# Ledger of designs, part 40: peptides against a protein of PDB entry 6IDX

Target 1, 380 residues: chain A of PDB entry 6IDX
Amino acid sequence: KELAKLSADVTFATEFINMDGIIVLTRLVESGTKLLSHYSEMLAFTLTAFLELMDHGIVSWDMVSITFIKQIAGYVSQPMVDVSILQRSLAILESMVLNSQSLYQKIAEEITVGQLISHLQVSNQEIQTYAIALINALFLKAPEDKRQDMANAFAQKHLRSIILNHVIRGNRPIKTEMAHQLYVLQVLTFNLLEERMMTKMDPNDQAQRDIIFELRRIAFDAESDPSNAPGSGTEKRKAMYTKDYKMLGFTNHINPAMDFTQTPPGMLALDNMLYLAKVHQDTYIRIVLENSSREDKHECPFGRSAIELTKMLCEILQVGELPNEGRNDYHPMFFTHDRAFEELFGICIQLLNKTWKEMRATAEDFNKVMQVVREQITRA

## One batch from the design tools (peptide; aimed at target 1 L188)

Design b2_p17_3 (made by RFdiffusion4)
Pose (drawn by RFdiffusion4):
Structure b2_p17_3 (pose): chain A 370 residues (1-223, 234-380), chain P 17 residues (1-17)
Amino acid sequence: KELAKLSADVTFATEFINMDGIIVLTRLVESGTKLLSHYSEMLAFTLTAFLELMDHGIVSWDMVSITFIKQIAGYVSQPMVDVSILQRSLAILESMVLNSQSLYQKIAEEITVGQLISHLQVSNQEIQTYAIALINALFLKAPEDKRQDMANAFAQKHLRSIILNHVIRGNRPIKTEMAHQLYVLQVLTFNLLEERMMTKMDPNDQAQRDIIFELRRIAFDAETEKRKAMYTKDYKMLGFTNHINPAMDFTQTPPGMLALDNMLYLAKVHQDTYIRIVLENSSREDKHECPFGRSAIELTKMLCEILQVGELPNEGRNDYHPMFFTHDRAFEELFGICIQLLNKTWKEMRATAEDFNKVMQVVREQITRA
Amino acid sequence: KTMEELIDEVLNRLYPV
């Protein structure tokens, strides 16, 4: 108890650390008997002292043994133990992950997505905060080529809806540190879109060109002389600036292939809305048609700007958009809503092709005022 | 990848939030 008190003082901590005092603590956790049952209070003070001593930055986090790591991960992976032990255990794992790529790799193997998510279902906001913090730390430290798989795994175990039901709509008001972790989670989540945003279409890749052909087919085949007239104009009546080679329009980065993903999502998941938008504007040879392809690409880019896809998380922000915690595919759903808004605004302005940038500005103002 | 494989990748994609 006394050690937990004094270890926050650097003057004391240095003395204790210079006698390998941290090893006394790690050895106790590694091999001490009946720690959770008979000595939980002692164990809580031990973990408090350990974290306080390590927070002085005198020694590397890489000093910790695999045995110590496994024991701390064990306290998190178990059917919940004492709240004080769990809080400190989650905090120690977060610090290990943030401070070492090697520790991240070992910890990622010792804890499951389901175990971490289950700790969000406790009524204690600090436990919830550290659970989300550990999740954020794993995302931050995951290799670029593994982060998407991790997001899918957390999504399949309902991370989003659990956060919505147990944190955002929970009884206890969200305090500043929890709000910060929600902000960081949202930033990391939006940043999963960044690679596709910056990926150019390969116009010479037939498989990618066939995606655009399929987009056009879904809409034009819902319309016979009128259908034939649409197809004679290649992709003009689908609204692409490059009428004959729309794949070139997707070399603009941002938004790149993310725009194509959004269009395909709208066509497949919301086929009636996609068909309505395209057919209202595919036989219009007055200058008043809203160009779908051009509008979708620019809207995708605009949404990426508004939502700050690619921005790094920082220490000064605690903001988040709560509606993104209400749908597994909220970004794509937002695209669909905004493309309908864009078409409504276009018609309200009796807009022509020359008005394209003005309409996009009004849409930007509509979205950002909402 | 084929067109069908690329479409499936887009439709089955998930996010934590």

Design b2_p17_3_s1 (made by RFdiffusion4, then SolubleMPNN; from b2_p17_3, 7 letters changed)
Fold by OpenDDE base, seed 3:
Structure b2_p17_3_s1 (fold): chain B 380 residues (1-380), chain A 17 residues (1-17)
Amino acid sequence: as target 1 above (380 residues)
Amino acid sequence: MTKEELINEILNRKFAV
């Protein structure tokens, strides 16, 4: 107990480390010997002192043995561990993952997603916080291929559901530390959009052009069976499509694919538009047709608006940026929907369309509308 | 594999896998 308090002092820590004191603490954990009276209390203080000593950055985390890692991981994987030991073990694993890629790999082989999620199904917010913190650490330090696998829709859905039910909808206020970990999880999840945000459309890729054609089809041919597209009229079709792409509000009415060659937001804007068109078809059709039927220059250009809104949402959500230690702002929608970014886009595009109408905007007002919408989104 | 089986597989997967 006294050692744990003194270990927070850098002068004491330096002297204690110079005396190989940290090696003694690691050996106490490695031994696993429950032979001492008050073993759990002794172990909890040992783990506290170990953390406080390591937080000074004097000793490399790579000094720990595989036996030490196995013991700490054992305290996290066992269902009936003392809360004080569990909390410190989660914190140690987090620090190990954050400070060493070698330790990350070893821990990643020992711990399952389900085990960490089980520690969210408790009434203790401190345990929940450290469990999310360890999830976030593992997510942050994962290789990109493994990070996408960790983002597996089912694991993420289950995690979000557990967080929603046991943390957000809990009968307790969310502390700053938990709010920060929820923010970090949100940032790390939205950073998975970076690839799509930085993917340029290939104007020569037919499959990508077929998505733009599908947007046109959903907006204007929703009653027509896709099977009856008569093959023969190529030139009349090009002129017709140019009109339709103008009505959709693309900047390049001849080749809308060119509007998706700029990164950001690249293909992510097309993904959002397609999601809106397929999942919220009535909303999509309404937005497009309300503006496509106007001849008064007050039409809201949907295609251009969707692209610039996607870019703006990426900027607001800081897609591709690392989480900031000073932030704790998370969006509850992230935990209520599997495709939270696309749903946010669907809400914000309706807000944009409404704001455009209220302002009686023309194409010259576009940047002013976007500025007003940005202010509306950032204040909500 | 059912949805439940897939969820259980993912939940029991190690982070390294």
Scores: peptide ipSAE 0.158, ipTM 0.733, DockQ to the pose 0.054
OpenDDE base, seeds 1, 2, 4, 5: peptide ipSAE 0.147, 0.010, 0.152, 0.016; ipTM 0.703, 0.431, 0.720, 0.474

Design b2_p17_3_s2 (made by RFdiffusion4, then SolubleMPNN; from b2_p17_3, 8 letters changed)
Fold by OpenDDE base, seed 1:
Structure b2_p17_3_s2 (fold): chain B 380 residues (1-380), chain A 17 residues (1-17)
Amino acid sequence: as target 1 above (380 residues)
Amino acid sequence: MTAEELIQEILTRKFAV
């Protein structure tokens, strides 16, 4: 207890470290002595002193042994552990993951996100906060291949459901620290869209061109069998498709693939359009037909609007940016659905189409409509 | 007093209760 209190002082910490004090603390934890296991308060103060000493940045986290990591991970993985030990163990693991890539690799082998989810199903908000903080640290430090696997894992769907039901919809006010960790998790989740946002469409890729053709088919040929692949289209069919791509509101009516060569939003805009067309087909068809049936200059260009809206949503959500330590603004909606970004796009494109009609906008008003829609989205 | 001796003393004082 006295050591834990004194360890917060940099002068004491420096002298204690110079006397190999950290090495002694680590060995005490490593030994797993029946003594420390029987005296939870002593272990909790030992872990506090270790954390406070390491937070001075005098000693590298890479000095920590694998035995120490396993012991700390063991406290987190045990179904029944003292709350005070669990809190400090989660904080130590978070600090290890954040400060050392070597320690991240070792911790990622010892602890699963599934084990950390169990610590979210508790009434203690501090335990929940430290558990999400460690999940966020693991997510932040994961290599890009593992981040994508984490994104697609059943564990992430389950994690979102548990956070929604046990944290966000809990009968208690959310503290600032928890709100920050929810914000961080949201930012890290949206950063998974960065690859698609920065992927340029290849106008020569037939598979990508077939997606644009599928958007046309769903909008105008909803009753026609997909087997009429356009491969043998006569010049009359190409001219008909150019008219359809104009009605879809693409900027390049001849080759809509060119509209997806700019990054951001690249292929992410096409993914959103395809998701809307397949999952919300009636909404998609309605938006397209309401504009394609107009002979006046008041048509909302769906294709252009979808691209610019996707870009705007990426800017609002700060896709590809690191989380800011001062922010605590999170959106509960992003925990309600696995495809929350695409669902947000589907809501916002309807809002854009409505706002365009209400403003009686023309193509010259496009940027003004987008600014009004931005203000509406950011105030919601 | 070494850090080890100090820690052992702190530990021992808590066990002497």
Scores: peptide ipSAE 0.011, ipTM 0.364, DockQ to the pose 0.008
OpenDDE base, seeds 2, 3, 4, 5: peptide ipSAE 0.010, 0.007, 0.008, 0.008; ipTM 0.399, 0.365, 0.463, 0.444; seed 4 fails the geometry check

Design b2_p17_3_s3 (made by RFdiffusion4, then SolubleMPNN; from b2_p17_3, 8 letters changed)
Fold by OpenDDE base, seed 4:
Structure b2_p17_3_s3 (fold): chain B 380 residues (1-380), chain A 17 residues (1-17)
Amino acid sequence: as target 1 above (380 residues)
Amino acid sequence: MSAEELIQEILTRRFPV
């Protein structure tokens, strides 16, 4: 107990480390010997002292044994562990993951995000915070392949649902530490969009071109069976499609694929457009047809607007940026839906279309409309 | 409705917190 308190002092920490004190603490954890009276209390203070000593950065985290890691991971993965031990074990695992890629690899083999989600179903907000912090650390330090797997996992849906129901909608005020971890999780979740945001469309990829054609089909041929997708369209059909792509508001109405070659937002804009067209078909058709039927130069160019809005949303949400330790601003809406970014896009494109109409904008006013929409989104 | 009101209405309706 006294050691745990003194370990927060850098002068004491330096002297204690010089006496191989950390090695003694690690061996106490490694022994796993439950034979001592007050083992849980002793262990809780040992873990506190260990964490406080290591937080001075005097000793590398790589000094810890695999046996130590397994013991700490065991306190997180096993049921019926003392809350005080669990809390410190989560914090130690977080620090290990953040400070050492070699420790991350070992920890990621011993624990699962699913096990950590169980610690969110408790009334203790500190345990919840440390559990999210460890999830965030694992997600941050995961290699890209594992990060995508973590993102696509059923665990993420469950994680969002549990956070929404037990943290955000909880009967307790969210503390600053929890708000920070929710912010971090949000940033890390948005960073999954970075790949698509930085993916250029290949104008020679037929599958990607077929998506643009599908956008046209949904907008203008909604009653036509997709089986009637005309094969090699005659020149007259090509001219018709050029008109349709102009009505869709693409900048390059001859080859709309060229509009998606700029990164950001690259293919992410096309993904958003396709999501809107498939999931919110009536909204999509309405927006396109309302603007395609105008001949008064007040048409809102949907394709251009969708691309620039996607880029703007990426900028507002800081897609691809690392989380900042000083921030705690999170959006609860992003925990309510799996495709929350695409749903936000679907809201914001309607807002853009409304704002365009209200301003009586023309193509020359495009940047002014986008500025107004940016201000509206940032204030909401 | 203002832009904020529209966003909040849609958010509240689709994403009740």
Scores: peptide ipSAE 0.031, ipTM 0.571, DockQ to the pose 0.032
OpenDDE base, seeds 1, 2, 3, 5: peptide ipSAE 0.010, 0.029, 0.006, 0.025; ipTM 0.425, 0.643, 0.306, 0.674

Design b2_p17_3_s4 (made by RFdiffusion4, then SolubleMPNN; from b2_p17_3, 9 letters changed)
Fold by OpenDDE base, seed 3:
Structure b2_p17_3_s4 (fold): chain B 380 residues (1-380), chain A 17 residues (1-17)
Amino acid sequence: as target 1 above (380 residues)
Amino acid sequence: MSKEELIEEILTRRFAV
């Protein structure tokens, strides 16, 4: 107990480490020897002292043995471990993952998502916090190729549902530490959009152009089978498409693909439009047709609006930015749906369309409408 | 993959996979 308290002092830590004191602590954990009447309490203080000593950065995390890692992972994987040991074990694993890529790999092999999720289903907010912190650490330190897979696993309805039901909708106030971990998880989740946000459309890629054509088809030919789209547009069909792309509110009516060559928001804007068109088809068709039937210069340009809104949402949500230690602002809405960004886009595009009508806006008012919509979104 | 199979895949998935 006194060791754990004194280990927070850098002067004491330096002297204790110089006496190989940390090696003694690691060996106590590695031994797993339950022979002492107060083993659990002793172990909890040992783990506390170990953390406090390691937090000084004097000793590399890579000094720990595989046996030590397995013991700590064992305390996280076992259902009937003392809460004090579990909490410290989660914190040790988090620190290991954050400080060593070698330890990340070893821990990633030892722990399952289900084990960490089980620690979210408890009434202890401290355990929940450290479980999310470890999830966040594993997510942050995952290789890029694995990060999307982890995000798909974490983005699964189950983790979000558990966080929503057992953390956010819990009968207790969210503490600052938990709010920070929820913020970090949110930021890491939104950073998965960065690739698509920075992907330029290739105007020469026919497959990408076919997505834009599908947006046209859904808006204007909703009763037509997509299989009958003849690949060779006659001049009459090209002229028809130019009219349709104008009605869709693209800036480039001849080649709408050019509107997606700017990054941000790149292809992410097209993904949002396609999601709206497929998942919320009635809403999409309504927005497009309400504006496409207008000849009074008060039409809301859907295509341009969707691109600029996607960019605005990326700016508001700080897509591609690293989590900040000083922030704890999380949005519960992002835990309610698997495609929360696209759902937010679908809400905000309706808000934009409404605001455009209320303002009696023309194309000259576009930036003013976007400013008003930004203020509406950031105050919500 | 059924919803149940997907849940089981998630729950059993190692972070290194």
Scores: peptide ipSAE 0.062, ipTM 0.629, DockQ to the pose 0.057
OpenDDE base, seeds 1, 2, 4, 5: peptide ipSAE 0.021, 0.000, 0.000, 0.019; ipTM 0.492, 0.347, 0.340, 0.484; seed 2 fails the geometry check

Design b2_p17_4 (made by RFdiffusion4)
Pose (drawn by RFdiffusion4):
Structure b2_p17_4 (pose): chain A 370 residues (1-223, 234-380), chain P 17 residues (1-17)
Amino acid sequence: KELAKLSADVTFATEFINMDGIIVLTRLVESGTKLLSHYSEMLAFTLTAFLELMDHGIVSWDMVSITFIKQIAGYVSQPMVDVSILQRSLAILESMVLNSQSLYQKIAEEITVGQLISHLQVSNQEIQTYAIALINALFLKAPEDKRQDMANAFAQKHLRSIILNHVIRGNRPIKTEMAHQLYVLQVLTFNLLEERMMTKMDPNDQAQRDIIFELRRIAFDAETEKRKAMYTKDYKMLGFTNHINPAMDFTQTPPGMLALDNMLYLAKVHQDTYIRIVLENSSREDKHECPFGRSAIELTKMLCEILQVGELPNEGRNDYHPMFFTHDRAFEELFGICIQLLNKTWKEMRATAEDFNKVMQVVREQITRA
Amino acid sequence: AARRRRLQAKAAEEAKA
């Protein structure tokens, strides 16, 4: 108890650390008996002292043994134990992950997505905060080539709806540190879109060109002489600036292939809305048609700018858009809503092709004021 | 809290690099 009190003082901490005092603590956790059942209070003070000592930055986090790591991960992976032990255990794991790629790798193997998510279902906001913080730490430290798989795994176990039901709509008001972790989670989530945003279409890749052909087919085949007239104009009546080679329009980065993903999502998941938008504007040979392809690409770029895809998380922000915690595919759903808004605004302005940038500005103002 | 935020920001910069 006294050690937990004094360890926050650097003057004391240095003295204790210079006698390998941290090892006394780690050895106790590694091999001490009946710690959770008979000595939980002692164990809580031990973990408090350990974290306080490590927070002075005198020694590397890489000093910790695999045995110590496994024991701490064990306290998190278990059907919940004492709240004080769990809070400190989650905090120790977060610090290990943030401070070492090696520790991240070992910890990622010792804890499951389901175990971490289950700790969000406790009524204690600090436990919830550290759980989300550990999840954020794993995302921050995951190799670029593993982060997407981790997101899918957390999504399949319902991380989003659990946060929505147990944190955002929970009884306890969200305090500043929890709000910060939600902000960080949202930033990391949007940043999963960044690679596709910056990926150019390869116009010479037939498989990629066939995706655009499929997009056009879904709409034009819902329309016969009129259908024929649409196809004679290649991709003009689908609204692409490059009428003959629309794949070239997807070499603009941002938004790149993310725009294609959004269009395909709208066509497949919301086929009626996609067909309505395209057919209202595919036979219009007055200058008043809203060009789908050009509008979708620019809207995708605009949404990426509004939502700050690619921005790094920082210390100063605690903001988040709560509606993104209400749908597994909220970004794509937002695209669909905004493309309908864009078409409505286009008609309200009796817009022509020359008005394209003005309409996009009005749409930008509509979205950002909402 | 502030320490955690600094660590998270640092980890994000490293991940981006």

Design b2_p17_4_s1 (made by RFdiffusion4, then SolubleMPNN; from b2_p17_4, 10 letters changed)
Fold by OpenDDE base, seed 5:
Structure b2_p17_4_s1 (fold): chain B 380 residues (1-380), chain A 17 residues (1-17)
Amino acid sequence: as target 1 above (380 residues)
Amino acid sequence: MKLRKKRMEKAAKEAAA
C-alpha cells in the first residue's frame, strides 16, 4: 500500500527501479501464487505500484514477460476477480497496448473483445470505462488489415447494444472519462471512412457513373414504367440527362462525376447519396423534386449540398484525425444505428433543406446556409 | 486520470508517425 503510494513520486520511482524493484513486482504477478494471506489486496497494490512506476517512462514496457501478460490477461478473462485487480489489470493492458506494438500483438492473442464486453455489463462505471479504453487502445494499435475486422466486431449490434443499454441508458450519470472513451470509440470507428473520403471518383469509370445514373433513375424514373421509355435518339437522351443532373443540383451538369473528384469528401459523398436514395427513398425523392420543380431561384442544389455536407460531417466527426484528449462529445446515435454516418447524413441533409427554405436562400447564400447548418449540427 | 491522458497522447503521437 505504501509502495503503491510512493511509486507516484518520480524520485522514489527512480530509486526503486534502480534497485530492481519493478522486477520484484513483475515476479510477484508472474508467480500467480495465491497462498499468501490477503493475496487480493497485496496483488492490487502490486499492480498499482507497477502501473505508477511504469508511468514515469523510466522503464520500457517491452521489459514485461509473456508470463506477466498472460497473468494480467487472465485477471481480465476470469469471471470472478476482485474489482480492484480487474481495474488495474485493464489499465495495465491498456498501457501495454498503447506503449508497444509488440505488446499489442501479444495481448491481441490473449484477449478478445468478447471478454471485454462482459466488463461492460457491470454496474461499476470505472470498470466499464477501463474496458472501453482497452477496446479503444486495441482498435488504435490494430494493423490496417485488422482494423476493419475490429470495427465490424464493434459494429456488431451486440457491443453497441451493450454500450447503449448499460452505459448510455444506465441509471448513472456518464462521467467525463466514460464520455471521453465513447468519443474515442466514435472517432476511431469513423476514421474507417477516411479511405472513401480520400478516394477520387474516376470520371471514366462506368460503374461509378452508373451510380450517378441510379441517383437520377430513383429521383425521376421511379414512377415511370420502364416499358414506356420512348426510344428517341441518343442526343435527346444526353440532353435529358444534363437537365436531370442540373435538377439534382450537381455543379457539373454535363459530367456530375467531376463533382466527386475533390477529396475530401470524394466517393464518400456519393456513398451517402446512394444510401439516402435506397434506404430513405421517399425522403430523397421529396428533397430532389421539391427543389427541381422550383423556378424562383430558391432551389437547394442537392448534389452540391450533399457533397459539402459530407465534407462538413467529416470535419465535425474528425474523420482521419486522432482522438483529442480534451474532447468528450459523442453522438448517442452512433450506438443506435448500423450505418450511423449515413443516417446522420440523412438527418443533416433534411436539416439543410429545411434551413435553406427557412432562410429563403439562393445559390449565393450557399456558404451562409452551410455555416448555419454547421452550428445546428454542433449544438445538437 | 492524468496518467491515462499521457498514455493516449503518446499512443496518438506514435500512430501519427
Scores: peptide ipSAE 0.025, ipTM 0.710, DockQ to the pose 0.638
OpenDDE base, seeds 1, 2, 3, 4: peptide ipSAE 0.024, 0.023, 0.023, 0.021; ipTM 0.586, 0.695, 0.705, 0.592; seeds 3, 4 fail the geometry check

Design b2_p17_4_s2 (made by RFdiffusion4, then SolubleMPNN; from b2_p17_4, 10 letters changed)
Fold by OpenDDE base, seed 3:
Structure b2_p17_4_s2 (fold): chain B 380 residues (1-380), chain A 17 residues (1-17)
Amino acid sequence: as target 1 above (380 residues)
Amino acid sequence: MEKRKKLMEEAAKEAAA
């Protein structure tokens, strides 16, 4: 207890570390000897002292043995009664993951996200916070392949559901620390969109052009079999498509692929449009047909609006930016759905279409509508 | 927690670089 308190002082910590004191603490954990009187209390203070000493940055985290890692991982992977040991163990694992890629690899072999989810089902918000903090650390330090797997896994769907039900909809106010960890998890999840946001459409890629054609098909030929591949269209067919792309509200209605060469939002805008068209087909068709039937110059250009809205959402959500220490602004809605960004897009495109009508906007008012929509989204 | 916030920001900078 006294050691744990003194370990917060840098002068004491330096002297204690110079005396190999930290090695003694690690060996106490490694021994696993439950035979000591007050073992749990002693262990809790040992872990506290260890963490406080390591927080001075004097000793590398790579000094820890595999036995030490396995003991700490054991405290978080197994049912444990001592909340204080669990809390310190989660904090130690978080610090190990953040400070060392080699320790991340070892910890990722010993701990699953599923095991960490069990610590979210408790009423203790501090344990929940440290569990999410460790998940965030693992997510941040994961290689790109594993990061995408973590995001798509059933464990991540389950994680969102558990966070929603046990944290966000819990009977307790969300503390600042938890709000920060939820913000971090949100940022890390949205950063997976960065690649698509920065991917330019190739106007010569037929497969990408076929997606734009599918948007046209869904809007205007919804009952037509997709098996009618756009064969070598006669000039009449090309002229027909140009009209359809104009009705879809693309800026370049001759070659809509050119609208997706701007990054951001690049291909992410096309992904959002396709998601809307496939998952919310009735909403998509309604928006497109409502505006395509207007002769009064008050048509809302869907294609242009969808691209600029996707860009705006990326800016609002800070896609591709790193988590900021001072921020705690998480959005509960992003824990309600697996495709939360695309669902947000689907809500916001309807808001944009409504706002356009309410403002009686024309194409000249486009930027003004987008400004009003930005204010509406950021206040919601 | 505050020191860990800094560490997360540093680790995030390293992961983006």
Scores: peptide ipSAE 0.026, ipTM 0.711, DockQ to the pose 0.814
OpenDDE base, seeds 1, 2, 4, 5: peptide ipSAE 0.025, 0.026, 0.000, 0.026; ipTM 0.717, 0.716, 0.326, 0.723

Design b2_p17_4_s3 (made by RFdiffusion4, then SolubleMPNN; from b2_p17_4, 7 letters changed)
Fold by OpenDDE base, seed 4:
Structure b2_p17_4_s3 (fold): chain B 380 residues (1-380), chain A 17 residues (1-17)
Amino acid sequence: as target 1 above (380 residues)
Amino acid sequence: MKKRRELQEKAAREAAA
């Protein structure tokens, strides 16, 4: 107990470390010997002293053994651990992950995001904060190949639902640190969109062109079996498609693929359009057909609008920005759905279409409509 | 807390590089 208090002092820490005191603490954890009276209390103080000593940055985190890591991970993975030990164990794992890539690799093998979810289902906000902070640390330190897996784990309805219901909608005020960790988690989640946002469509990629064709099919041929497309000559079909792409509101109605070569928003706009067309088909068809039937120059160009809206949403949500230590703002909406960005797009495209109609806009008013829509989205 | 945020920002920068 006194050691844990004194370990906060850098002078004491330096002297204690010079006496190999930290090695003694690590060995106490490694031994796992529950035979001592007051083991839990002693262990809690040991872990406190260890953290405080390591926080001075005098000793590398890489000094810890695999046995130590396994013991600490064990305290996080076991359901019946003292709260004081659990909290310190989460803090130690977080610090290990943040300070050492080699320790991250070892820890990522011993713990899963799924195990950390259980620590979000508690009334202790400090434990919840450490659990989210550890998730964030794992996300930040994950190699690129594993970031998507972690993203998928966050996209897990369970994690989002637990955060939403037990943290965000909890009966207690969210502390600044929790708000910051939720912000960080959200930033990291939005950064997963960056790849698609910065991916240019290849106009020569047939698979990508087939997505645009599918958008056309869903809008105009929704009742027609693709097998029954009448054998009209290839040129007549091309001319028909050009008309359809114009009705879809693409800027380049001859080659709509060219509209997706701009980054941002690149392929992310096409992803949003396809999601809308497949998941909210009635809404998609309505928006397209309402504007395709207009000959009054008041048609809202869906394709152009979808692209510019996707770009605008990326700007508003600051997609690709790094987490800032001073920020604590997060959007609870993004915890409500697994495809929250695409759902937001679907809401906002309807808002845009409505606003366009209300303004009696023409193509010349496009930027004005977008500005009004931006103001509407940012005030919501 | 401060150290955590600094480390998170550092890790984010390293992950973006």
Scores: peptide ipSAE 0.494, ipTM 0.935, DockQ to the pose 0.954
OpenDDE base, seeds 1, 2, 3, 5: peptide ipSAE 0.489, 0.489, 0.488, 0.492; ipTM 0.935, 0.934, 0.934, 0.934

